# Peptides against a protein of PDB entry 2V3S, part 8

Target 1, 95 residues: chain A of PDB entry 2V3S
Amino acid sequence: PISLVLRLRNSKKELNDIRFEFTPGRDTAEGVSQELISAGLVDGRDLVIVAANLQKIVEEPQSNRSVTFKLASGVEGSDIPDDGKLIGFAQLSIS

## One batch from the design tools (peptide; aimed at target 1 N16 V32)

Design b1_p12_4_s1 (made by RFdiffusion4, then SolubleMPNN; from b1_p12_4 with A3S D10V)
Fold by OpenDDE base, seed 1:
Parts: sequence; C-alpha cells; structure tokens
Structure b1_p12_4_s1 (fold): chain B 95 residues (1-95), chain A 12 residues (1-12)
Amino acid sequence: as target 1 above (95 residues)
Amino acid sequence: SSSLANATVVPV
C-alpha cells in the first residue's frame, strides 16, 4: 500500500497530519475521501478537491510526492486562504 | 478492509 499524509487544519485551526494507506486496485480516491469525511477529518464540501488530488498523487506517486490544493471550505470561511500556512489549503504527500 | 483502519491523527 501507499502510505500517505494529509496535512490540514482542524476545526480549532490546529494543523494535523492524517496518516493513512491507499491500496491501488482496491481503494478508490473518492471512496477514501468519503471515509475521511465520514470520520469528521475532512469537510464534506471538500470531497471533490480531495478526491481529485488523491487520485493525482496515487496514479504517479514517484513524481507527485506532494500536492497542495485549495479547499472549498476555506473559500467560504472568514480567514484569507494562504497556501504557505495551509489556511484554506491542504497538503497531501507520500509518507 | 477500510483504508483508514490504521489511520492516525498527529498534531504538527
């Protein structure tokens, strides 16, 4: 399996690393993303963007070691998005 | 067989 880390801020704006595995041929990007949402770790509004970037990283894990992407939930928030501080952004990387 | 079966959340 591919060991992944999703770095993003929780509801208290605290930065956390969510470590999980992805098994090609068994798991799907959307399925795993839905599990993250069901666990309360990802906002439901971010299903599309998380799934898209998860798909990107698992299809070419050697070349896509890390991807940073804008969250839909962040756009609707009061804080100004900042990819450097991961405000309104999340980062997915190969562990 | 969940992909999150062994998932962990670690403060940065």
Scores: peptide ipSAE 0.562, ipTM 0.874, DockQ to the pose 0.945
OpenDDE base, seeds 2, 3, 4, 5: peptide ipSAE 0.561, 0.560, 0.561, 0.559; ipTM 0.876, 0.875, 0.878, 0.875

Design b1_p12_4_s2 (made by RFdiffusion4, then SolubleMPNN; from b1_p12_4 with D10V)
Fold by OpenDDE base, seed 2:
Structure b1_p12_4_s2 (fold): chain B 95 residues (1-95), chain A 12 residues (1-12)
Amino acid sequence: as target 1 above (95 residues)
Amino acid sequence: SSALANATVVPV
């Protein structure tokens, strides 16, 4: 399996690392993203962008060691999005 | 999916 870390801020704006595994041929990017949402770890509005970036990293984990992407849930928030501070952004990386 | 079966949340 591929060991992954999803770094993003929770509802209290605290940065957390979510560590999980992805098994090619068994798991799907869409399915795992839905589970993250069901667990309350990812905002439902971010399904598409999380799934897209998860797919990107698992299809070539040796080349795509880390991807940072803009969250739909952060666009209309009070804070200005900032990829360096992961405000309105999340980061997915190979553990 | 069992991808999150052993998921861990760690404060940074």
Scores: peptide ipSAE 0.581, ipTM 0.894, DockQ to the pose 0.925
OpenDDE base, seeds 1, 3, 4, 5: peptide ipSAE 0.579, 0.577, 0.579, 0.579; ipTM 0.890, 0.891, 0.893, 0.890

Design b1_p12_4_s3 (made by RFdiffusion4, then SolubleMPNN; from b1_p12_4 with V9I D10V)
Fold by OpenDDE base, seed 4:
Structure b1_p12_4_s3 (fold): chain B 95 residues (1-95), chain A 12 residues (1-12)
Amino acid sequence: as target 1 above (95 residues)
Amino acid sequence: SSALANATIVPV
């Protein structure tokens, strides 16, 4: 399996690493993204972007060691999105 | 799937 870390801010704006494994052939990017949403770890509005970037990282994990992407849920938040601070952004990386 | 079966959350 591929060991991944999803780094993003929780509802208290605290940065957390969600560590999980992705098994090619068993898991799908959309399925895992749906699980993240169901667990309350990802905003439902971010299904598409999370799934897209999860797919990107798992398809070529040796080449795509880290991806940072803009969350749909963060666009209209009170804070201005900032990829460096992961405000309105999340990051997937290979553990 | 069961990708999150053993997921852990760690404060940064």
Scores: peptide ipSAE 0.603, ipTM 0.913, DockQ to the pose 0.934
OpenDDE base, seeds 1, 2, 3, 5: peptide ipSAE 0.601, 0.602, 0.600, 0.598; ipTM 0.910, 0.910, 0.910, 0.909

Design b1_p12_5 (made by RFdiffusion4)
Pose (drawn by RFdiffusion4):
Structure b1_p12_5 (pose): chain A 95 residues (1-95), chain P 12 residues (1-12)
Amino acid sequence: as target 1 above (95 residues)
Amino acid sequence: SPPRTFTVEPVP
């Protein structure tokens, strides 16, 4: 199992770390991304980008300690995207 | 399978 953190801003624009485990051979990037969406923790528009970056961090957790990526939900949404401030971006990291 | 747990921690 891999201990992972999804860091992104909530609906109130507050930064949060979301802790979860991923078990290779049991879980899939797509499945877990859907779980994040169904839990209301990730916007449904972000399924593809979150799944892609989850796959990247879980295949080589020794190389990829952190991945920061754009949110499809944040492309034009009132605040300009800013990776430094995790606005319109999110970050997956190894705990 | 049981539902997965997601622990949310505010960042100061």

Design b1_p12_5_s1 (made by RFdiffusion4, then SolubleMPNN; from b1_p12_5, 6 letters changed)
Fold by OpenDDE base, seed 5:
Structure b1_p12_5_s1 (fold): chain B 95 residues (1-95), chain A 12 residues (1-12)
Amino acid sequence: as target 1 above (95 residues)
Amino acid sequence: RAPRKFEVVPVA
């Protein structure tokens, strides 16, 4: 399986790494993204963007070692989005 | 289906 890390800020604005595995051929990007949402780790509004980027990283893990993307849930927030600080952004990477 | 394991680790 592929070992992944999803780095994003929680509701308290604290940065956390979420470690999980992805097994090609058994798991799907959308399925795992839905599991992240069900676990309360990702906002439901971010299903599409998380799934898209998860698909990107797992299809070519050697080429796409890290991807940073804007969260839909962050756009309506009070904080100004910042990809460097991962405010309104999340990052997926191969561990 | 068994629940997926997610390990949450605070980033220092």
Scores: peptide ipSAE 0.779, ipTM 0.943, DockQ to the pose 0.970
OpenDDE base, seeds 1, 2, 3, 4: peptide ipSAE 0.779, 0.778, 0.778, 0.778; ipTM 0.943, 0.943, 0.943, 0.943

Design b1_p12_5_s2 (made by RFdiffusion4, then SolubleMPNN; from b1_p12_5, 4 letters changed)
Fold by OpenDDE base, seed 1:
Structure b1_p12_5_s2 (fold): chain B 95 residues (1-95), chain A 12 residues (1-12)
Amino acid sequence: as target 1 above (95 residues)
Amino acid sequence: RPPRKFEVVPVP
């Protein structure tokens, strides 16, 4: 399986790494994204963007070692989105 | 299907 890390701020604005595995041919990007949401780790509004970027990284993990993307849930938040600080952004990386 | 394991690690 592919070992992945989703770096993202929780509701307390604390940055965390969420480690998980993805098995090509058995898992789907949307399915795993839904599991992240069900676990309370990702906002439901971010299903589409998380799934899209998860698909991107797992289709070519050797070339797509890290992807940073804007969260739908962060657009109208109290803080200004910032990819460097991962405010309103999340990052997926190959472990 | 068993629940997927997610390990949450705080980043300093």
Scores: peptide ipSAE 0.800, ipTM 0.953, DockQ to the pose 0.977
OpenDDE base, seeds 2, 3, 4, 5: peptide ipSAE 0.799, 0.800, 0.800, 0.799; ipTM 0.953, 0.953, 0.953, 0.953

Design b1_p12_5_s3 (made by RFdiffusion4, then SolubleMPNN; from b1_p12_5, 4 letters changed)
Fold by OpenDDE base, seed 3:
Structure b1_p12_5_s3 (fold): chain B 95 residues (1-95), chain A 12 residues (1-12)
Amino acid sequence: as target 1 above (95 residues)
Amino acid sequence: RPPRVFEVVPVP
């Protein structure tokens, strides 16, 4: 399996690493993204963008070691989105 | 299937 880390700010704006595994041929990017949402770790509005980037990283994990992407849930928030600070952004990386 | 394990670790 592929060991992944999703770095994301929680509701208290604190950064956390969410570690999980992905097994190609058994898991799907869409399915795992839905599981993240069901676990309360990802906002439901971010299903599409999380699934797209999860697919990107697992299809070519050797070349796509890290991806940072803008969250739909963060666009209209009180804080200005910032890629470097992961405000309104999340990061997926290979562990 | 069993629930997927997600380990949440705070970043210092």
Scores: peptide ipSAE 0.801, ipTM 0.953, DockQ to the pose 0.956
OpenDDE base, seeds 1, 2, 4, 5: peptide ipSAE 0.801, 0.801, 0.801, 0.801; ipTM 0.953, 0.953, 0.953, 0.953

Design b1_p12_5_s4 (made by RFdiffusion4, then SolubleMPNN; from b1_p12_5, 4 letters changed)
Fold by OpenDDE base, seed 1:
Structure b1_p12_5_s4 (fold): chain B 95 residues (1-95), chain A 12 residues (1-12)
Amino acid sequence: as target 1 above (95 residues)
Amino acid sequence: RPPRRFEVVPVP
């Protein structure tokens, strides 16, 4: 399996690493993204973007070691999106 | 029981 980390701010704006494994051929990017949402770890509005980037990283994990992407839920939030501070952005990386 | 899929770790 591929060991992944999703770095994302929670509802209290606290940065957390979400560690999980992805098994190609058994897991799907959309399926795991839905699990993240069900666990309350990802906003439902971010299903598409999380799944897309998860798919990207698991397709070529050796080449795509880290991807940072804009969250749909962060566009109209209280804070201005900032990829450096991961405000309105999330980062997915290979552990 | 199977372990939880996600482990949440605070980042200082």
Scores: peptide ipSAE 0.750, ipTM 0.911, DockQ to the pose 0.689
OpenDDE base, seeds 2, 3, 4, 5: peptide ipSAE 0.749, 0.749, 0.749, 0.748; ipTM 0.911, 0.911, 0.911, 0.912

Design b1_p12_6 (made by RFdiffusion4)
Pose (drawn by RFdiffusion4):
Structure b1_p12_6 (pose): chain A 95 residues (1-95), chain P 12 residues (1-12)
Amino acid sequence: as target 1 above (95 residues)
Amino acid sequence: ATFDPASVAKFF
């Protein structure tokens, strides 16, 4: 199992670290991304990008300690995207 | 997957 953290801003624009485990051979990037969405933790528009970056970090957790990516939900949403601030972006990292 | 309840609760 891999201990992972999804870091992103909530609806109030507060930064949060979401902790979860991923078990290779049991879990899939798509499945876990759907769980994040059904839990209301990730916007549904972000399924593809979150799944892609989850796959990236879980295939080589030794190489990819952190991945920062754009949110499809944040492309035009009132605040300009800013990767430094994690506005319109999110980050997956190994715990 | 297994999620930490405290970090999820803090999110909302």

Design b1_p12_6_s1 (made by RFdiffusion4, then SolubleMPNN; from b1_p12_6, 5 letters changed)
Fold by OpenDDE base, seed 1:
Structure b1_p12_6_s1 (fold): chain B 95 residues (1-95), chain A 12 residues (1-12)
Amino acid sequence: as target 1 above (95 residues)
Amino acid sequence: MKIDPESVAAFF
């Protein structure tokens, strides 16, 4: 399996690392994203963007070691999105 | 998919 880390801020704006495994041929990007949402780790509005970027990293893990992407849930927030600080952004990386 | 239950690590 592919060992991944999802880095994003929680509801208290604290940066958290969520570690999980992805098994090609068994797991799907959308399915894993749905589980992350069900676990309360990802906002439901971010299903599409998380799934898209998870798909990107697992299809070419040697080339895509890390991907940073804008969250739909962050666009309407009070804080200005900032990819460097992961405000309104999340990051997926190969562990 | 397997989420590590001990993986929620905060950075300050």
Scores: peptide ipSAE 0.102, ipTM 0.771, DockQ to the pose 0.498
OpenDDE base, seeds 2, 3, 4, 5: peptide ipSAE 0.099, 0.096, 0.100, 0.095; ipTM 0.771, 0.763, 0.771, 0.764

Design b1_p12_6_s2 (made by RFdiffusion4, then SolubleMPNN; from b1_p12_6 with T2V A6E A9E)
Fold by OpenDDE base, seed 5:
Structure b1_p12_6_s2 (fold): chain B 95 residues (1-95), chain A 12 residues (1-12)
Amino acid sequence: as target 1 above (95 residues)
Amino acid sequence: AVFDPESVEKFF
């Protein structure tokens, strides 16, 4: 399995790392993304972008060691999006 | 995938 970390800010704006494994052939990017949402770890509005980037990292984990992407949920927020600070952005990386 | 609460790590 591929060991991954999803880094993003919680509702209190605290930076969190969420560790999980992705097993090709068993898991799907959309399925895992939906599980993250169901667990309350990802905003439902971010399903598409999380799934797309999860797919990107798992299809070539050796080449895509880390991906940072804009959250749909961050656009409507009061804070100005900033990829460096992961405000309105999240990051997936190979553990 | 399983998202155990223990898998969530906070940074301060």
Scores: peptide ipSAE 0.070, ipTM 0.741, DockQ to the pose 0.440
OpenDDE base, seeds 1, 2, 3, 4: peptide ipSAE 0.069, 0.070, 0.069, 0.070; ipTM 0.740, 0.743, 0.738, 0.741

Design b1_p12_6_s3 (made by RFdiffusion4, then SolubleMPNN; from b1_p12_6 with T2V A6E K10A)
Fold by OpenDDE base, seed 4:
Structure b1_p12_6_s3 (fold): chain B 95 residues (1-95), chain A 12 residues (1-12)
Amino acid sequence: as target 1 above (95 residues)
Amino acid sequence: AVFDPESVAAFF
């Protein structure tokens, strides 16, 4: 399995690392993303972008060690999105 | 998933 870390800010704007495993051929990017949402770790509005980037990283984990992407849930917030601070952005990386 | 709000890490 591929060991991954999803880094993003929680509802209190605190940065957290969510660790999980992805098994190619058993797991799907969309399925895992849906589980992250069900667990309250990802906003439902971010299903598409999380799944897309999860798919990207698991396709070639040796080449795609880290991906940072803009969250749909962060666009309408009061804080200005910032990829460097992961405000309105999240990061997936290989553990 | 295991989430600890007092921790910097959470587990799915």
Scores: peptide ipSAE 0.053, ipTM 0.679, DockQ to the pose 0.210
OpenDDE base, seeds 1, 2, 3, 5: peptide ipSAE 0.048, 0.048, 0.047, 0.049; ipTM 0.693, 0.692, 0.681, 0.695; seed 5 fails the geometry check

Design b1_p12_6_s4 (made by RFdiffusion4, then SolubleMPNN; from b1_p12_6, 5 letters changed)
Fold by OpenDDE base, seed 2:
Structure b1_p12_6_s4 (fold): chain B 95 residues (1-95), chain A 12 residues (1-12)
Amino acid sequence: as target 1 above (95 residues)
Amino acid sequence: MKLDPESVAAFF
């Protein structure tokens, strides 16, 4: 399996690392993203972008060691998006 | 995938 970390801020704006494994042929990017949403770890509005970037990193994990992407949920937030601070952005990386 | 509380950690 591929060991991954999703770094993003929780509802209290605290930065969290969410560790999980992705098994090609068993897991799907959308399925894993849906589980993250069901667990309350990802906003439902971010399904598409999380799944797209998860797919990107797992299809070529040696080439895509880290991907940072803008969250749909961050656009309507009170804070100005900032990729450096992961405000309105999340990061997936190979652990 | 299986998530558990141990897989979620605050980063300071």
Scores: peptide ipSAE 0.152, ipTM 0.816, DockQ to the pose 0.407
OpenDDE base, seeds 1, 3, 4, 5: peptide ipSAE 0.126, 0.145, 0.140, 0.144; ipTM 0.805, 0.815, 0.814, 0.810

Design b1_p12_7 (made by RFdiffusion4)
Pose (drawn by RFdiffusion4):
Structure b1_p12_7 (pose): chain A 95 residues (1-95), chain P 12 residues (1-12)
Amino acid sequence: as target 1 above (95 residues)
Amino acid sequence: SPADRFTVEPVP
């Protein structure tokens, strides 16, 4: 199992670290991304990008300690995207 | 619940 953290801003624009485990051979990037969306923790528009970056970090957790990516939900949403401030972006990292 | 798998921690 891999201990992972999803860091992104909530609806109030507050930064949060979301802690979860991923078990290779049991879990899939798509499945877990759907779980994040059904839990209301990730916007449904972000399924593809979150799944892609989850796959990236879980295939080589030794190489990819952190991945930062754009949110499809944040492309035009009132605040300009800013990767430094995790606005319109999120980050997956190994715990 | 799908939410039960995830722990949310505010960043100071």

Design b1_p12_7_s1 (made by RFdiffusion4, then SolubleMPNN; from b1_p12_7 with P2A E9V P12A)
Fold by OpenDDE base, seed 1:
Structure b1_p12_7_s1 (fold): chain B 95 residues (1-95), chain A 12 residues (1-12)
Amino acid sequence: as target 1 above (95 residues)
Amino acid sequence: SAADRFTVVPVA
């Protein structure tokens, strides 16, 4: 399996690492993204962007060691998005 | 469950 980390701010704006494994051929990017939402760890508005970037990193994990992406929930929020501070952004990386 | 897959760790 591929060991991944999703770095993301929680509802208290605290930065957390969400560690999980992804097994190609058994898991799908869409499915795991839905699990993140069901667990209350990702906003439902971010399904598409999380799934797209999860797919990107797992299809070529040696080339795509880290991807940072803009959250739809961040655009719709009150805070100014900032990729350096991961405000309105999240980061997926290979552990 | 879905939560079983994930471990949440605060970033210091």
Scores: peptide ipSAE 0.734, ipTM 0.907, DockQ to the pose 0.941
OpenDDE base, seeds 2, 3, 4, 5: peptide ipSAE 0.734, 0.734, 0.734, 0.734; ipTM 0.907, 0.906, 0.906, 0.907

Design b1_p12_7_s2 (made by RFdiffusion4, then SolubleMPNN; from b1_p12_7 with D4S E9V)
Fold by OpenDDE base, seed 5:
Structure b1_p12_7_s2 (fold): chain B 95 residues (1-95), chain A 12 residues (1-12)
Amino acid sequence: as target 1 above (95 residues)
Amino acid sequence: SPASRFTVVPVP
């Protein structure tokens, strides 16, 4: 399995690492993304972008060691998006 | 289950 970390700010704007494994051939990017949402760890509005980037990183984990992407849930928020601070952005990386 | 798959760790 591939060991992944999703770094994302919670509702209190605190940065957290969400660690999980992804098994190619058993798991799907969309399926795991839906699990993240069901667990209350990712906003439902971010399904598409999380799934897309999860797919990207698991396709070639040796090449795509880290991906940072803009969240749909962060666009209309009060805070100005900032990829460096992961405000309105999340980061997936290989553990 | 979703709860079993994910471990949440605060980043200092």
Scores: peptide ipSAE 0.730, ipTM 0.906, DockQ to the pose 0.918
OpenDDE base, seeds 1, 2, 3, 4: peptide ipSAE 0.730, 0.730, 0.730, 0.730; ipTM 0.906, 0.906, 0.905, 0.906

Design b1_p12_7_s3 (made by RFdiffusion4, then SolubleMPNN; from b1_p12_7 with D4S E9V P12A)
Fold by OpenDDE base, seed 4:
Structure b1_p12_7_s3 (fold): chain B 95 residues (1-95), chain A 12 residues (1-12)
Amino acid sequence: as target 1 above (95 residues)
Amino acid sequence: SPASRFTVVPVA
């Protein structure tokens, strides 16, 4: 399995690492993204972008060690999106 | 299950 970390801010704007494994051939990017949402860890509005970037990283984990992407849920937030601070952005990486 | 897959760790 591939060991991954999803780094993003929770509802209190606190940065957290969400560690999980992804098994190619068993798991799908959309399926795991749906699990993240069901667990209350990702906003439902971010299904598409999380799934797309999860797919990107797991298809070539040796080359795509980290991807940072803009969250749909962060666009209309009170804070201006900032990829450096992961405000309105999340980061997936290989642990 | 979704709860069993994920471990949440605060970033210091």
Scores: peptide ipSAE 0.725, ipTM 0.907, DockQ to the pose 0.916
OpenDDE base, seeds 1, 2, 3, 5: peptide ipSAE 0.724, 0.725, 0.724, 0.724; ipTM 0.907, 0.907, 0.907, 0.907

Design b1_p12_7_s4 (made by RFdiffusion4, then SolubleMPNN; from b1_p12_7 with P2A T7E E9V)
Fold by OpenDDE base, seed 1:
Structure b1_p12_7_s4 (fold): chain B 95 residues (1-95), chain A 12 residues (1-12)
Amino acid sequence: as target 1 above (95 residues)
Amino acid sequence: SAADRFEVVPVP
């Protein structure tokens, strides 16, 4: 399995690492993304972007060690998006 | 459950 970390801010704007494993051929990017949403860890509006980037990283984990992407939920937020501070952005990386 | 897959770790 691939060990992954999703780094993003919670509802209190606190940065957290979400560690999880992904097994190609058993798991799907969309399926795991839906689990993240069901667990209350990702906003439902971010299903598409999380799934797309999860797919990208698990397809080529050696080449895509880290991907940072803009959250749809962050666009309508009060804070100005900032990829460096992960405000309105999340980061997926290989553990 | 879905939550069982994930370990949440605070980042200072």
Scores: peptide ipSAE 0.738, ipTM 0.907, DockQ to the pose 0.943
OpenDDE base, seeds 2, 3, 4, 5: peptide ipSAE 0.737, 0.737, 0.737, 0.737; ipTM 0.907, 0.906, 0.907, 0.907

Design b1_p12_8 (made by RFdiffusion4)
Pose (drawn by RFdiffusion4):
Structure b1_p12_8 (pose): chain A 95 residues (1-95), chain P 12 residues (1-12)
Amino acid sequence: as target 1 above (95 residues)
Amino acid sequence: SVRDRFTVEPAP
């Protein structure tokens, strides 16, 4: 199992670290991304990008310690995207 | 609940 953190801002624009485990051979990037969405932790528009970056970090957790990516939900949403401030972006990392 | 798999903590 891989101990992972999803870091992104909540609806109040507060930064949060979401801790979860991923078990290769049991879990899939798509499945876990859907779980994040069904839990109300990730916007449904972000399924594809989150799944893609989850797959990237879980295939090589030795190489990819952190991945930062754009949110499809944040493309035009009142605040300009800013990767430094994790506005319109999120980050997956190994714990 | 599927929500329970995830622990949310304020970022530093």

Design b1_p12_8_s1 (made by RFdiffusion4, then SolubleMPNN; from b1_p12_8, 4 letters changed)
Fold by OpenDDE base, seed 2:
Structure b1_p12_8_s1 (fold): chain B 95 residues (1-95), chain A 12 residues (1-12)
Amino acid sequence: as target 1 above (95 residues)
Amino acid sequence: SVADRFEVLPAA
């Protein structure tokens, strides 16, 4: 399996690392993204962008070691998005 | 379960 970390701010704006494994051939990017949403860890509005970036990192984990992406939920939030502070952004990386 | 997949930790 591929060991991943999703770095993302929670509802209290606290930055957390969400560690999880992805098994190619068993898991799908969309499926795991839906699980993140079901667990309350990702906003439902972010399904598409999380799934797209998860797919990107798992298809070539040796070259795509880290991806940072804008959240749809962040755009609609009160805080101004900032990729450096991961405000309205999330980061997926290989452990 | 879904909860079993994810470990949430404060970011370093």
Scores: peptide ipSAE 0.728, ipTM 0.907, DockQ to the pose 0.892
OpenDDE base, seeds 1, 3, 4, 5: peptide ipSAE 0.727, 0.727, 0.728, 0.728; ipTM 0.907, 0.907, 0.908, 0.907

Design b1_p12_8_s2 (made by RFdiffusion4, then SolubleMPNN; from b1_p12_8 with R3A P12E)
Fold by OpenDDE base, seed 2:
Structure b1_p12_8_s2 (fold): chain B 95 residues (1-95), chain A 12 residues (1-12)
Amino acid sequence: as target 1 above (95 residues)
Amino acid sequence: SVADRFTVEPAE
């Protein structure tokens, strides 16, 4: 399995690492993204962007060691999006 | 289960 970390701010604006494994051929990017949402860890509005970036990193984990992407939920937030501070952005990386 | 998949911890 591929060991991944999703770095994302929670509802309290605290930066957390969400660690999980992804098994190619058993898991799907969309499926795991839906699990993240079901667990309350990712906003439902971010399904598409999380799934797209999860797919990107798991299809070529040796080349795509880290991906940072803009959240749809961040656009509607009160804080100004900032990729450096991961405000309105999230980061997926290979553990 | 979903609970089994994810571990959440403060980012360093």
Scores: peptide ipSAE 0.720, ipTM 0.902, DockQ to the pose 0.853
OpenDDE base, seeds 1, 3, 4, 5: peptide ipSAE 0.720, 0.719, 0.720, 0.719; ipTM 0.902, 0.902, 0.902, 0.902

Design b1_p12_8_s3 (made by RFdiffusion4, then SolubleMPNN; from b1_p12_8 with R3A D4S P12A)
Fold by OpenDDE base, seed 1:
Structure b1_p12_8_s3 (fold): chain B 95 residues (1-95), chain A 12 residues (1-12)
Amino acid sequence: as target 1 above (95 residues)
Amino acid sequence: SVASRFTVEPAA
């Protein structure tokens, strides 16, 4: 399996690492993204962007060691998005 | 299960 970390700010704006494994051929990017949402770890508005970037990193994990992406929920929020501070952005990386 | 899939911890 591929060991991944999703770095994302929680509802208290605290930066957390969400660690999980992804097994190609058993798991799907959309399926795991839906699990993240069901667990309350990702905003439902971010399904598409999380799934797209999860797919990107797991299809070529040696080339795509880290991907940072803009959250739809961040655009709709009050804080100014900032990729460096992961405000309105999240980061997926290979553990 | 979902409960076993994810581990959440403060980022360093």
Scores: peptide ipSAE 0.715, ipTM 0.892, DockQ to the pose 0.844
OpenDDE base, seeds 2, 3, 4, 5: peptide ipSAE 0.715, 0.715, 0.715, 0.715; ipTM 0.892, 0.891, 0.891, 0.892

Design b1_p12_8_s4 (made by RFdiffusion4, then SolubleMPNN; from b1_p12_8 with R3A E9L P12A)
Fold by OpenDDE base, seed 4:
Structure b1_p12_8_s4 (fold): chain B 95 residues (1-95), chain A 12 residues (1-12)
Amino acid sequence: as target 1 above (95 residues)
Amino acid sequence: SVADRFTVLPAA
């Protein structure tokens, strides 16, 4: 399995690392993204972007060691999106 | 289960 970390701010704006494994052939990017949402760890509005970037990193984990992407849920938030601070952005990386 | 897949830790 591929060991991944999703770095993402929670509802209290605290930055957390969400560690999980992804097994190609068993798991799908959309399926795991749905699990993240069901667990309350990702906003439902971010299904598409999380799934797309999860797919990107797991298809070639040796080349795509880290991806940072803009969240749909962060666009109209109270804070201005900032990829450096991961405000309105999240980061997936290989553990 | 879903709870088994994810471990949440403060980012360092």
Scores: peptide ipSAE 0.730, ipTM 0.904, DockQ to the pose 0.864
OpenDDE base, seeds 1, 2, 3, 5: peptide ipSAE 0.729, 0.730, 0.728, 0.729; ipTM 0.903, 0.903, 0.903, 0.904

## One batch from the design tools (peptide; aimed at target 1 R19 D27 L36)

Design b2_p13_1 (made by RFdiffusion4)
Pose (drawn by RFdiffusion4):
Structure b2_p13_1 (pose): chain A 95 residues (1-95), chain P 13 residues (1-13)
Amino acid sequence: as target 1 above (95 residues)
Amino acid sequence: SSVTSNGRTFTIE
């Protein structure tokens, strides 16, 4: 199992670290991304990008310690995207 | 805080 953190801003624009485990051979990137969406933790528009970056970090957790990516939900949403401030972006990392 | 979906628990800090 891999101990992972999804870091992104909530609806109040507050920064949160979401802790979860991923078990290779049991879980899939798509499945876990859907779980994040059904839990209301990730916007449904972000399924593809979150799944792609989850797959990246879980295939080589030794190489990829952190991945930062754009949110499809944040492309035009009142605040300009800013990767430094994790606005319109999120980050997956190994714990 | 935390949220559970499909038996998985996501811990929020």

